Peptides against a protein of PDB entry 6NYY. Designs and how they scored, part 184

Target 1, 212 residues: chain A of PDB entry 6NYY
Amino acid sequence: KHFEQAIERVIGGLEKKTQVLQPEEKKTVAYHEAGHAVAGWYLEHADPLLKVSIIPRGKGLGYAQYLPKEQYLYTKEQLLDRMCMTLGGRVSEEIFFGRITTGAQDDLRKVTQSAYAQIVQFGMNEKVGQISFDLPRQGDMVLEKPYSEATARLIDDEVRILINDAYKRTVALLTEKKADVEKVALLLLEKEVLDKNDMVELLGPRPFAEKS
Target 2, 212 residues: chain A of PDB entry 6NYY as posed
Amino acid sequence: KHFEQAIERVIGGLEKKTQVLQPEEKKTVAYHQAGHAVAGWYLEHADPLLKVSIIPRGKGLGYAQYLPKEQYLYTKEQLLDRMCMTLGGRVSEEIFFGRITTGAQDDLRKVTQSAYAQIVQFGMNEKVGQISFDLPRQGDMVLEKPYSEATARLIDDEVRILINDAYKRTVALLTEKKADVEKVALLLLEKEVLDKNDMVELLGPRPFAEKS

## One batch from the design tools (peptide; made by RFdiffusion4, then SolubleMPNN)

Design b2_p28_4_s1 (from b2_p28_4, 10 letters changed)
Fold by OpenDDE base, seed 3:
Structure b2_p28_4_s1 (fold): chain B 212 residues (1-212), chain A 28 residues (1-28)
Amino acid sequence: as target 1 above (212 residues)
Amino acid sequence: PVMDAEKAHTLPYVEEQKKYLEALKALE
């Protein structure tokens, strides 16, 4: 218990007991986190969920902790599953509420960065080709892009296609697993914190062998 | 397993979300 609390403090920061979420906001957070959790559960190359919480902390309204895979190399398929898991919160909000919130801002940023990296750094797009350029860091003078405006437009288009494909895949998955997302969300609203064992009890064992 | 604290997903606070929305509107 003390070790878990220490990890929670490191990951989420201190509990903000003073920030009482409105019931509707808490519901939104629960379904958002449930979307991430369920997407991660049913995507082979997603990191396994360790813990999910809707208790507001210094770093956010909710958090999910995953067991990172010690991988130094990622395939395109692995990166896609990670993108889908990252989109799980936004997609859950769309499915259950018919509206999207600003809560997925960081998720969208991460997905966008991953998509650009796949196309521009890793050469994973056939239309753009086997290219590798450093993405301009925030604050670096946008040195002359080593590619034409036409190539820049192509990159932007292919990034959008990749993100949209990940989004559609996530919509399909969470629509199929809609009842599971709801179960997780409702249990989160009750317990505020779920672990891997709670997920196993609720959804059954994860369908992918945990690579020990 | 060194639980690398770096891979935690967090929902940003509403205030941060509002700042982002305002910044997006300023770009339009």
Scores: peptide ipSAE 0.173, ipTM 0.719, DockQ to the pose 0.031; fails the geometry check
Fold by OpenDDE base, seed 1:
Structure b2_p28_4_s1 (fold): chain B 212 residues (1-212), chain A 28 residues (1-28)
Amino acid sequence: as target 1 above (212 residues)
Amino acid sequence: PVMDAEKAHTLPYVEEQKKYLEALKALE
């Protein structure tokens, strides 16, 4: 318990006990986090879920904790599944509420960053080619792009395609698993925090062998 | 298991979300 709390503190910051979410906001967060949790559960290359919470911590309204794989090299397929998991919250909100909230903005940022990295750093896009450029750090005015404006446009287009593909994949998955998302969301609203065991009880064992 | 804090998914507060949406719109 103390170790988990310490990890939660490092990841989520201090519990803002003072932020009382309105019931509708809490519901939105529950379905958002359920979307992440369920997507991560059924995606082979997603990191295993450790904990999901709708208790506001730090700047977040909810969070999911995952056990990171000690992996330094990622395949395109692995990165896609990670993108899908990251989109799971937004997709869940769309499926259940027909609306997109601002809560998914950081997820979109992460997905966008991943997509750009795949295309311009890892050379994973056939149209752009096997190129590798250092992405400017946040705040560095890249005065000189190492590529033409035409290449920049191509990169932007391919990033959008990749994100859209990940989004569609996530929509398909969470639509198929809609009942599971709802089960997780409803239980989150009741318990506020779920662990791996709660997920196993709700969804059954994760269909992928956990590498110990 | 070194839980890398960087891999935790956190929902940003509404105000930070607005800034990012504006940034995304600026990229369109």
Scores: peptide ipSAE 0.018, ipTM 0.452, DockQ to the pose 0.034; fails the geometry check
Fold by OpenDDE base, seed 2:
Structure b2_p28_4_s1 (fold): chain B 212 residues (1-212), chain A 28 residues (1-28)
Amino acid sequence: as target 1 above (212 residues)
Amino acid sequence: PVMDAEKAHTLPYVEEQKKYLEALKALE
């Protein structure tokens, strides 16, 4: 319990017990978090869900906590599933509400960062090639371009393709599992916090073996 | 109506992507 709370504090910050979400906002958060949870549940390379909460913490209105894999190396497939899981909230909102909210902004940022990293740092794109260089950070004086203008355009295009592919994959998954997303969302609205056991009760056992 | 995955709209252009694109352009 103490360890979980410590991780929750690191991931979500301090619980803002005083922050009362409006019913519609709470609903949005519930479906958003349900999207993450369900995507993570049905994606092989997603981290196992530990906890999902719609209790506001820090700057977040909700969060999903996953058991991190003790791995330092990630495959392209693993990164894709992680991207899909990260998009799960946004996709859920789209499926159920047909709108984009600001709640997915950080998720989109993470996905974008991952996509760029895959293409330009990890060399995981065949069109761009086996390149690895650091992306320019804001404020860095970029004196020399490590790649051509044509490559820069190609990188942009391939990043968009990768993100859109991940998005479409997530849409397909959560559309198929729409009823499950709704079940999780509704239970979140009731309990505010779900654990792995709650998910098993709702969805059945996770179809993928937990890698210890 | 379950949105068909094939009809899924593209991810909106996010500010973070713009930042990266701008950074890439600055390298050009």
Scores: peptide ipSAE 0.017, ipTM 0.423, DockQ to the pose 0.025
Fold by OpenDDE base, seed 4:
Order: C-alpha cells, then sequence, then structure tokens
Structure b2_p28_4_s1 (fold): chain B 212 residues (1-212), chain A 28 residues (1-28)
C-alpha cells in the first residue's frame, strides 16, 4: 500500500479531493481512463494494470497506473503497444462521444515523443535509416539540426505514419472491446477507483502472462 | 520540426475514423 501510494504520487501527483467534476466531465474522464485500462489489458506488451482512477490528481482528472518495468531495452513491438495504450483514452472518447477533448493532449504528446524517438534515436525506421540523434527536450533551443531538411520532412512523414498506425491499431482493438470499455467506464463512475482484481472480475484474467 | 499534440489531432485517419463512426451511429 505504501509503495503503491508513493508510485501514485510520482505518476499522478497528490489527490485533489476538493476538485469537483461536472457529471459530463466525470463521464468523459471515466471513458477516457477505461480506454487506457482496456487497451493495456489486451495488449501483449503493455505494462500490467495496477489501478485506474477518475479521482483528480495534480493536473490530471484521472489516471491509469501500471506496474513499471525496470527494462532498458524495448522492441519495436513493445513500443507500438505502449503507444496504443497511451492512445486508448483518446480513442475511447472518439468511439463513445465522437469528439476531441483536451484530456488527451498529454497522451498525444507522449505518443509523438515516442514516435520521434523510435525513428531518430533508435533507428527503427528503414526509410530514415540507421540514425541516432538526441531529441531536444521541451524548452531547449535547437540551433541546428543534425540532418538535412529533406531528412526532416521524411522524419515528420514517418512519424505521422507510425502514430497513425498506432491509432488504427487502437481503434480496432477498442472497437472490438467496446463493451468492455463501457463496463469499465460504468464501474469507474460507481467506484471511482478500480484495481487489478476489479478488472479481473469484470473482464476475466488478463490474456497475457506478466513479464518482468 | 517537431510534431506537437495539436498536429496529432489532425492526423488524416482521425477525420476518416470520425466519418466511419458517425455512419455506424446512423445505422443504430
Amino acid sequence: as target 1 above (212 residues)
Amino acid sequence: PVMDAEKAHTLPYVEEQKKYLEALKALE
């Protein structure tokens, strides 16, 4: 319990018990977080779900907490599944509400950063080639690019392709599991917090073994 | 150039998917 709380503080910040969401906002958050949770549940290389909550913490209105893996090596497939999990909230909102909210902005940023990292840091794209450059941090002034403008355009195109592929994969998954997303969302609206056991009771055992 | 979150919202497939989902809702 204490360790989980410490991780929650790092991921989500302090719980804001005084923040009251409007019913429609709370519904949106529930389906958003349900999207993350269900995507993580049915993606082989996603991290195991520990907790999902619609209680506001820090700047977030909800969160899905996963067991962090202490791994330093990732395959392309693992990174794709992580991207899909990250897109799960946005895709859920799209499926259920047909609208875009600001709630997915940070998720889209993370996905974008991951896509760029795969292409320009890890050399995982055949068209761009075997390149490895440090990506600028947010707020860093980039004076010069270590590659040509033609390469920059190619990188941007391949990033869009990669994100689009992850999006399509997530849409396919959550469309197939639409009923499960709704079940999780409705239960979140009732309980506000779900753990792994709640998910097992609702969806059955996770179809993948937990890997360290 | 760095893609931002707003650009991610404008992915071509997102708009296509919206149309598809709207069509599905119309069939319900």
Scores: peptide ipSAE 0.006, ipTM 0.344, DockQ to the pose 0.020

Design b2_p28_4_s2 (from b2_p28_4, 11 letters changed)
Fold by OpenDDE base, seed 5:
Order: structure tokens, then sequence, then C-alpha cells
Structure b2_p28_4_s2 (fold): chain B 212 residues (1-212), chain A 28 residues (1-28)
């Protein structure tokens, strides 16, 4: 209990019980977090869900907590599934409300970072090629780009393609699992916090073996 | 082969992610 609370404080900050969300905002948060939870549940390379909450903490309105795998090497497929899970909140909002909110700002930042890293650090894009550029450290004067302006444009285009592909994959998944997203969202609105056992009771066992 | 220390893709590394994004913006 104390250790879990400490981890939750590190991830989400202190629970501000004083931030009462309006009912419509709370509904948006519930469906957003349900999108993350369900995407992670049905993606093979996503980390196992530990907890999902719609109780505001610090600047976060809701969160999903996962058990990180001690992994030092990631495949392109694993990174794609992580991107899809991260997009799950935004996609859920689109599917259920036909509108997007500012709530996905941090998710989009993470997805953008992952896409750039795959292309310019890991050499995972065929068009850009087997390249790896060191990112400048904070305080380093970036005097010259190690690549041409044409390469910069190519990188930007391929980043957009990768993000759009991840988005489309997430839309397909959560459309197929739309009823499951709704079940999770409705239960979140009732209980405010769900754990792995609640998810198993609601959706059945996760279809992928947890590699511990 | 080098271990990917980019734990920046996880929620707890928001500050590291900001630094990384700032660095990427400078490369644009």
Amino acid sequence: as target 1 above (212 residues)
Amino acid sequence: MVADASKAHTLPYVEEQKKYLEALEKLK
C-alpha cells in the first residue's frame, strides 16, 4: 500500500481531492482513460495494466499505471504497440464524442518523441535509412544539422506517416473493441479506480501471457 | 549493440521527454 501510493505520487502527483471536475469533463476523462486501458489490454507488446484512475492528481485528470518491463532492446513492432496504446485516449474521444480535447497533449508529445527517435536515432525507417543522429544535449549550441534541409523534410514527412499509421491502427482496434471501451468507461464513472482484477472480470483475461 | 536507455517513453520521464523534444526542435 505505501509503496503503491509512493509510485502513484511520483507518476501523478498528490491527489488534489479539491479539483471537482464537471460531470461532462469527468465523462471525457473516463472514456479517454478507458481508451488507453483497452488498447493496452489487446496489444501484445503493451505493458500490463496495473491501475486506471479518473481521480485528478496534480495536473493529470486521470491516469493509467502499467508494470514496466525491464527491457533494454525494443523492436519496431513493440514501439508501434506502445504508440497505439498512447494514442488510445485521443482515439476513444474521437470514436465516442466526435471531438478532440486538449487532454491528449502529453500523449501526443510522447508519440511525437517516439516517432522521431525511431526515424533519426534507431534507423527504423527505410526511406530515411540506417542513420543515427545524436540529439543535442540541453545547453549545446546546435550550430549545424548533420543532414540537409531535404533530409529534414523527409524526416518530418516520415514522422507524420508513422504517427498516422499508429493512429489508424488504434482506430481500427478501438472500433473493434468499442463495446469494451464503453464498459470500462462506465465502470470508471462508477468506481473512479479500476485494477487488473476489475479488467479481468469485465473483459476476460488478457489474451497475452505476461512475460515477467 | 547498445541498450536503449530511452525510458523517456514512459510516464515518469516527462522531464526527460521535454528535454528530448526541445533538442529535436533545435534540429528542425
Scores: peptide ipSAE 0.017, ipTM 0.454, DockQ to the pose 0.093; fails the geometry check
Fold by OpenDDE base, seed 2:
Structure b2_p28_4_s2 (fold): chain B 212 residues (1-212), chain A 28 residues (1-28)
Amino acid sequence: as target 1 above (212 residues)
Amino acid sequence: MVADASKAHTLPYVEEQKKYLEALEKLK
């Protein structure tokens, strides 16, 4: 318990019990987090869900904790699943509310970063080719790109394609699992915090063996 | 297995989202 609380504090910050979300906002958060949770549950290469919470904390309205894999090498397929999991919140919002919120901004940032990294750092795009360039870090002077403007455009296009593919995959998944997303969201609204056991009880065992 | 905080998802507050949007607009 104390260890979990410590991790929660690190991840989410301090609980903001005084921050009362409007019912519709809380609903949005629940479905957003449910989207992540369900996507992660049914994607083989996603990190296993440990905990999901819609209790407002210092760092956010909700959070999900995942068991990190001690993995140093990622395949393109693995990265795609991770992207899909990251898009799960946004996709859930779209499926259930028909609207997009600003809540997925960080997720989109992460997905965008991953997509660029795959294309320009890991050489995982056939059109761009086997290139590896350091992406400018936030705050680094945008030094001259080591590639042409045409290549830059190509990279941007391929990034969009990759993200869109991940998005479509996530839409397909969460549409198929729409009832599960609903179940998780409703249970979140009730309990505010779910763990792996709650997910197992609700959805059944995760289809993929957890790598211990 | 220690949960890596780096892999946690957080849904930021609307206010923080707005700040980020404002920051992005300033970059444009």
Scores: peptide ipSAE 0.222, ipTM 0.694, DockQ to the pose 0.034; fails the geometry check
Fold by OpenDDE base, seed 3:
Structure b2_p28_4_s2 (fold): chain B 212 residues (1-212), chain A 28 residues (1-28)
Amino acid sequence: as target 1 above (212 residues)
Amino acid sequence: MVADASKAHTLPYVEEQKKYLEALEKLK
């Protein structure tokens, strides 16, 4: 118990007891987190879920803890699954509420960053080619882009295509698993915190063998 | 009041996961 609390404090920050979410906001958070949880459950290359919480903390309205894979090299397919998991919250909001919130801003930022990295750093796009450029860090003087304006436009287009493909894949997955997302969301609203065992009880064992 | 975007949930990315693993190792 003390160990888990220490980890929660490191990951989520301190509990903000003063932030009472409105019931509708809490519902939105529950379905958002359920979207992430279910997407991660059914995507092979997503990190296994350890814990999901809708208790507001210093770092967020909710959080999920994952068991990181000791992996230093990622394939394009693995990065796609990670993008889909990251989009799971936004997609869940769309499926269940028909509206999107600002809660997915960080997720969208992460997905965007991943997409750009795949195309311009890892050379994973056939149209752009086998290129590797350092993305300008925020605050670095916009050094002249090492590529033409035409290449810049191509990169932007291919990034959008990649993100849209990940989004569509996530929509398809969570639409198929819509009942599971709802089950997880409802249980989150009841318990506020779910662990891996709760997920196994609710959804069955994760369909991918945990590489011990 | 729409919760500040800074209060969005944290999906631990690889770097944060490494920090998490390091924290776990320190707790063992």
Scores: peptide ipSAE 0.132, ipTM 0.486, DockQ to the pose 0.099
Fold by OpenDDE base, seed 4:
Formats: sequence, C-alpha cells, structure tokens
Structure b2_p28_4_s2 (fold): chain B 212 residues (1-212), chain A 28 residues (1-28)
Amino acid sequence: as target 1 above (212 residues)
Amino acid sequence: MVADASKAHTLPYVEEQKKYLEALEKLK
C-alpha cells in the first residue's frame, strides 16, 4: 500500500480533490483511461495493470498505472505494444465519441519519442538502417544533425509510418474489445478507481502469463 | 489523460480512421 502510493505520487502527483470535472469531461476521462487499461490488458508485451483512476492528480485527469518490469532490453514487438497501450486512450475517445481531445497530448509525446528512438537510436528500421544518434533533449540547441536532410526526411516518414501502424493496431484491438472498454469505463464512473482484481472480475484473467 | 491549460479543444477524427472503423465493424 505505501509503496503503491509512493509510485502513484511519482507518476500522477498529488491528488487534486478540489478539481471538479464536468460530467461530460469525466465521461471522456473514463473512456480514455479505459482504453489504456483494456489495451494494456490484451497486449502481450504491455506491462501488467495495477490501477486505473479517473481522480485528477496534478495535471493528470486520470491515469492507468502499470507495474514496470525492471527490463533493460526491449524488442521491437515490445516497444510496439507499449506504443499501442499508450495510444489506447486516444483511440477509445475516437471509437466512442467520434472526436479527439487535447487529453492525449502526453501520450502522443511519449509515442512520438518512442518512435524516433526506435528509428534513430536503436536502429530498428530497415530503411533508415543501423544508425544510433542521441535525440536532442528539450532545451538542447541542436546545432548540427549528424545525418543529411534526406535522411531526416526519411526518418520523419518512417516515424509516421510506425506511429500509424501502432494506431491501426490499437484501433483494431479496441474495436474488437469495444464492449470491454465500455464495461471498464462505466465501472470507473461508478468507483473512480479500479485495481487489478476489479479488472479480473470484469474481464476475466489477463490472457498473458505475468512473468513473475 | 492530461488537462489542457487552454479551453478543451476537440477535433473530429480523420475520415480515413472512420473508414477503417467501419470496415472493422463490417467484419464482425
């Protein structure tokens, strides 16, 4: 309990009990977080879900907390599933509301960063090739790119392809599991916080063995 | 999901995405 709360504070910040969302906004948050939760549940290489909440914390309106594996090596497939999980909120909004909100901006940032890292740091793209360059940190003046403008364009194109592939995969998954997303969202609106046991009761056991 | 300091801005999802979703629904 104390350790989970500490991790939760690190991830989400302090609970803002004073932030009152409009009912429609709360509904949007519930379906967004349900999208993350369900995507994580049915993706083999996603981290196990610990908690999902629609209680605002810091700048977060809701969150899905996963047990991070102390993993130092990631496959391309693992990174793809993590991207899909991260896109789950945005995709859920599109499926259920036919619109997208600004709420996914941090998710999109993470997905974008992951895609660039796969291509320019990890050499995971065949067209770009076996290259590895440090990505500029926020605030670093990138004086010179270590690659040509043609390579830069290729990188940007391949990043878009990778993100779009992850997006399509997520759309397919959450469309298939649409009823499950709705179940989770409705239960979130009732309880505001769900744990792993709530998810098991609602969806059944996660179809992938947790590497304990 | 994160709060935007600006007024919540919503965009319609792209037509291509609609077509994809519709195609998936037909396969069900």
Scores: peptide ipSAE 0.123, ipTM 0.496, DockQ to the pose 0.018

Design b2_p28_4_s3 (from b2_p28_4, 10 letters changed)
Fold by OpenDDE base, seed 2:
Structure b2_p28_4_s3 (fold): chain B 212 residues (1-212), chain A 28 residues (1-28)
Amino acid sequence: as target 1 above (212 residues)
Amino acid sequence: MVMDAKKAHTLPYVEEQKKYKEALEALK
């Protein structure tokens, strides 16, 4: 308990016990977090879920925590599954509410950054080529791009394609697992916090062996 | 294709995972 709380504080910030979500907002958050949780559960290369919560912390209204893998090398497939997991919240909102909220802004930022990194840092896109450029840090004035405007346009197009592919994959997954997302969301609304054991009880064992 | 995660420091997800790992190690 104390250990988990310490980790939660480091990752999510201080629990905002004073921030009471309205019932509809709480519902939205529950389905959002359930989307992350279920996507992570059924994606082979996603990290194992540790905890999912709809208790507001820091800037987040909810969170899903995953066990970091002691992994130094990531495949394109792993990065895709991570993107899908990160999109799980937005996709869940779309599936269940037919609307998008601002709750996925940070997720979309993460996905966007990942997509750009895959294409321009890791050379994972065949059209752009096996190139590696440093992405400008947030706040750095990018005076000169190390590539042409034509390449920049190509990068932007391929980023959109990659994100859209991840999105479609996530939609397909969470549509297939819609009942599971609902179960998780409803249980979140009841318990506010779920752990791995709750997920196992609810969904059964994760279909992928935890690669230690 | 395998990426060196050490270079993926720009990925918020990887950064968060690293931070989480560091936090876990600090508690151990």
Scores: peptide ipSAE 0.009, ipTM 0.422, DockQ to the pose 0.737
Fold by OpenDDE base, seed 5:
Structure b2_p28_4_s3 (fold): chain B 212 residues (1-212), chain A 28 residues (1-28)
Amino acid sequence: as target 1 above (212 residues)
Amino acid sequence: MVMDAKKAHTLPYVEEQKKYKEALEALK
């Protein structure tokens, strides 16, 4: 208990127990986090869920924690499932509320970064080809691109295609599992924090063997 | 046991939006 709380503090910051969310905002957060949790539950290559919370921490209103696999090599399929899991919050908001919020900004950033890395660092796109360029780091002034403007446009197009494919896959998954997302969201509104055991009780065992 | 916490969805701080926009522009 104390060790888990210490890890949570390091990763998520201090709980803002004094921050009172409006009921509608708390509902939005619950469905957003439920989307992440359920997407991660039913995606083979997603990391196993440890905890999901709608208690505000630091700058975040909610979070999902996963146990990462100890691996250095990732397949294209693994990266796609991770993108889908990351899109789960935004997709849940769309399915349940017909609206999108600013809550997915960090998720969209991560998905965008992953898509660019797959195409321009890992050579995982057939149209762009077997190329590997360093992505600009935060604070680096990109003075010159190592590729033509035509290649830049191709990269941008293929990034959008990859993200849209991941989005569509996530929409299909969470639409199929819509009742499960709602169950998780409602239980989050009641308990504020769920662990793996709560998820097993609610959804049944995760359909994939944990290779952790 | 290394717990990877998904970074909390930060409220769109204008500063983070600027950094994100700059990073996206740098990637274009």
Scores: peptide ipSAE 0.011, ipTM 0.484, DockQ to the pose 0.036
Fold by OpenDDE base, seed 4:
Structure b2_p28_4_s3 (fold): chain B 212 residues (1-212), chain A 28 residues (1-28)
Amino acid sequence: as target 1 above (212 residues)
Amino acid sequence: MVMDAKKAHTLPYVEEQKKYKEALEALK
């Protein structure tokens, strides 16, 4: 308990118990976080879910906490599943509400960063080729790109394709698992916080062996 | 089991949400 709370404070910040979400906002958050949780549950290369919460922390209205694997090497397939998991909240909102909320900005930022890294840093795109350039950090003056404008356009196009593919994969998954997303969301609305055991009770055991 | 619980996906507040919508529309 104390260790988990310490980790939660580091990752999510302090619980804002004073921030009362409106019922409709709380519902949106619950389905958003349920989308992340369920996507992570049914994606082989996603990190194992530890906790999902709709209690506001720091800048977040809710969170899904995962146990990151201490992996230094990632395959393209692993990165895709991580992208899909990250898109799970946004996709859940689309499936259940037919509307896009602003709640997924950080998720899209992460997905976008991952896509660019795959193409520009890791050379994982055949059209762009085996290139590796450092991505500018936020606030760095990008003086000169080490590649042509034609290559820049190609990179942007291939990033979009990669993200769209991840999005479509996530839509397909969460549409198939729509009932599971709803179960998780409803239980979140009741308990506000779910752990791995709650997920096992709702969904059954995760279909992938946890690599110890 | 080293709970390196370092990766939380947080739902950002409304102000951060506008940029997401724009980014998503650009990705469509």
Scores: peptide ipSAE 0.011, ipTM 0.421, DockQ to the pose 0.032; fails the geometry check
Fold by OpenDDE base, seed 1:
Structure b2_p28_4_s3 (fold): chain B 212 residues (1-212), chain A 28 residues (1-28)
Amino acid sequence: as target 1 above (212 residues)
Amino acid sequence: MVMDAKKAHTLPYVEEQKKYKEALEALK
């Protein structure tokens, strides 16, 4: 308990107990976080869920906390599942509300960064090829690209394709598991915080063996 | 307004994931 709280503080910041969400906003957050939680539950290469919360923390209105695996090497499949999990909140909002909110901006940023890294740093795209370039850091003047404008356009196109594929995969998954997303969201609205045991009670055991 | 805590989710970007792990280790 104390260790988990310390981790949560470092990751999410301080709880904003004084921030009262409107009921409709709280509902949106619950379904958003449920989307992350359920996507992570049914994706083999997603990290195990530790906690999902709709209590505002730091700059966020809710969060799903995962335990990262003790690994430094990631496969394309692992990165894809992580992208899908990260898109889970946005996709849940689309499925349940038919609208797009600004709440997923940070998730989209993370997905975009991951997609670019896969293509231009890790050489994981066959069309772009086995290339590895340093991504410009935020604030770096990109004076010279190590590749042509044609290659830049190709990279941008392949990034968009990768993100769209991850998005479609997430839509398919959460549409199939729509009832599970709703169960999690409704329980979040009641309890505000769920742990792994709550998820097991709602959804059954995670279909993938946790590596001990 | 961002509805999600920036670092509360599994980070798909490897460099950010390393920072996350380092932060976790510092808490042990």
Scores: peptide ipSAE 0.020, ipTM 0.477, DockQ to the pose 0.124

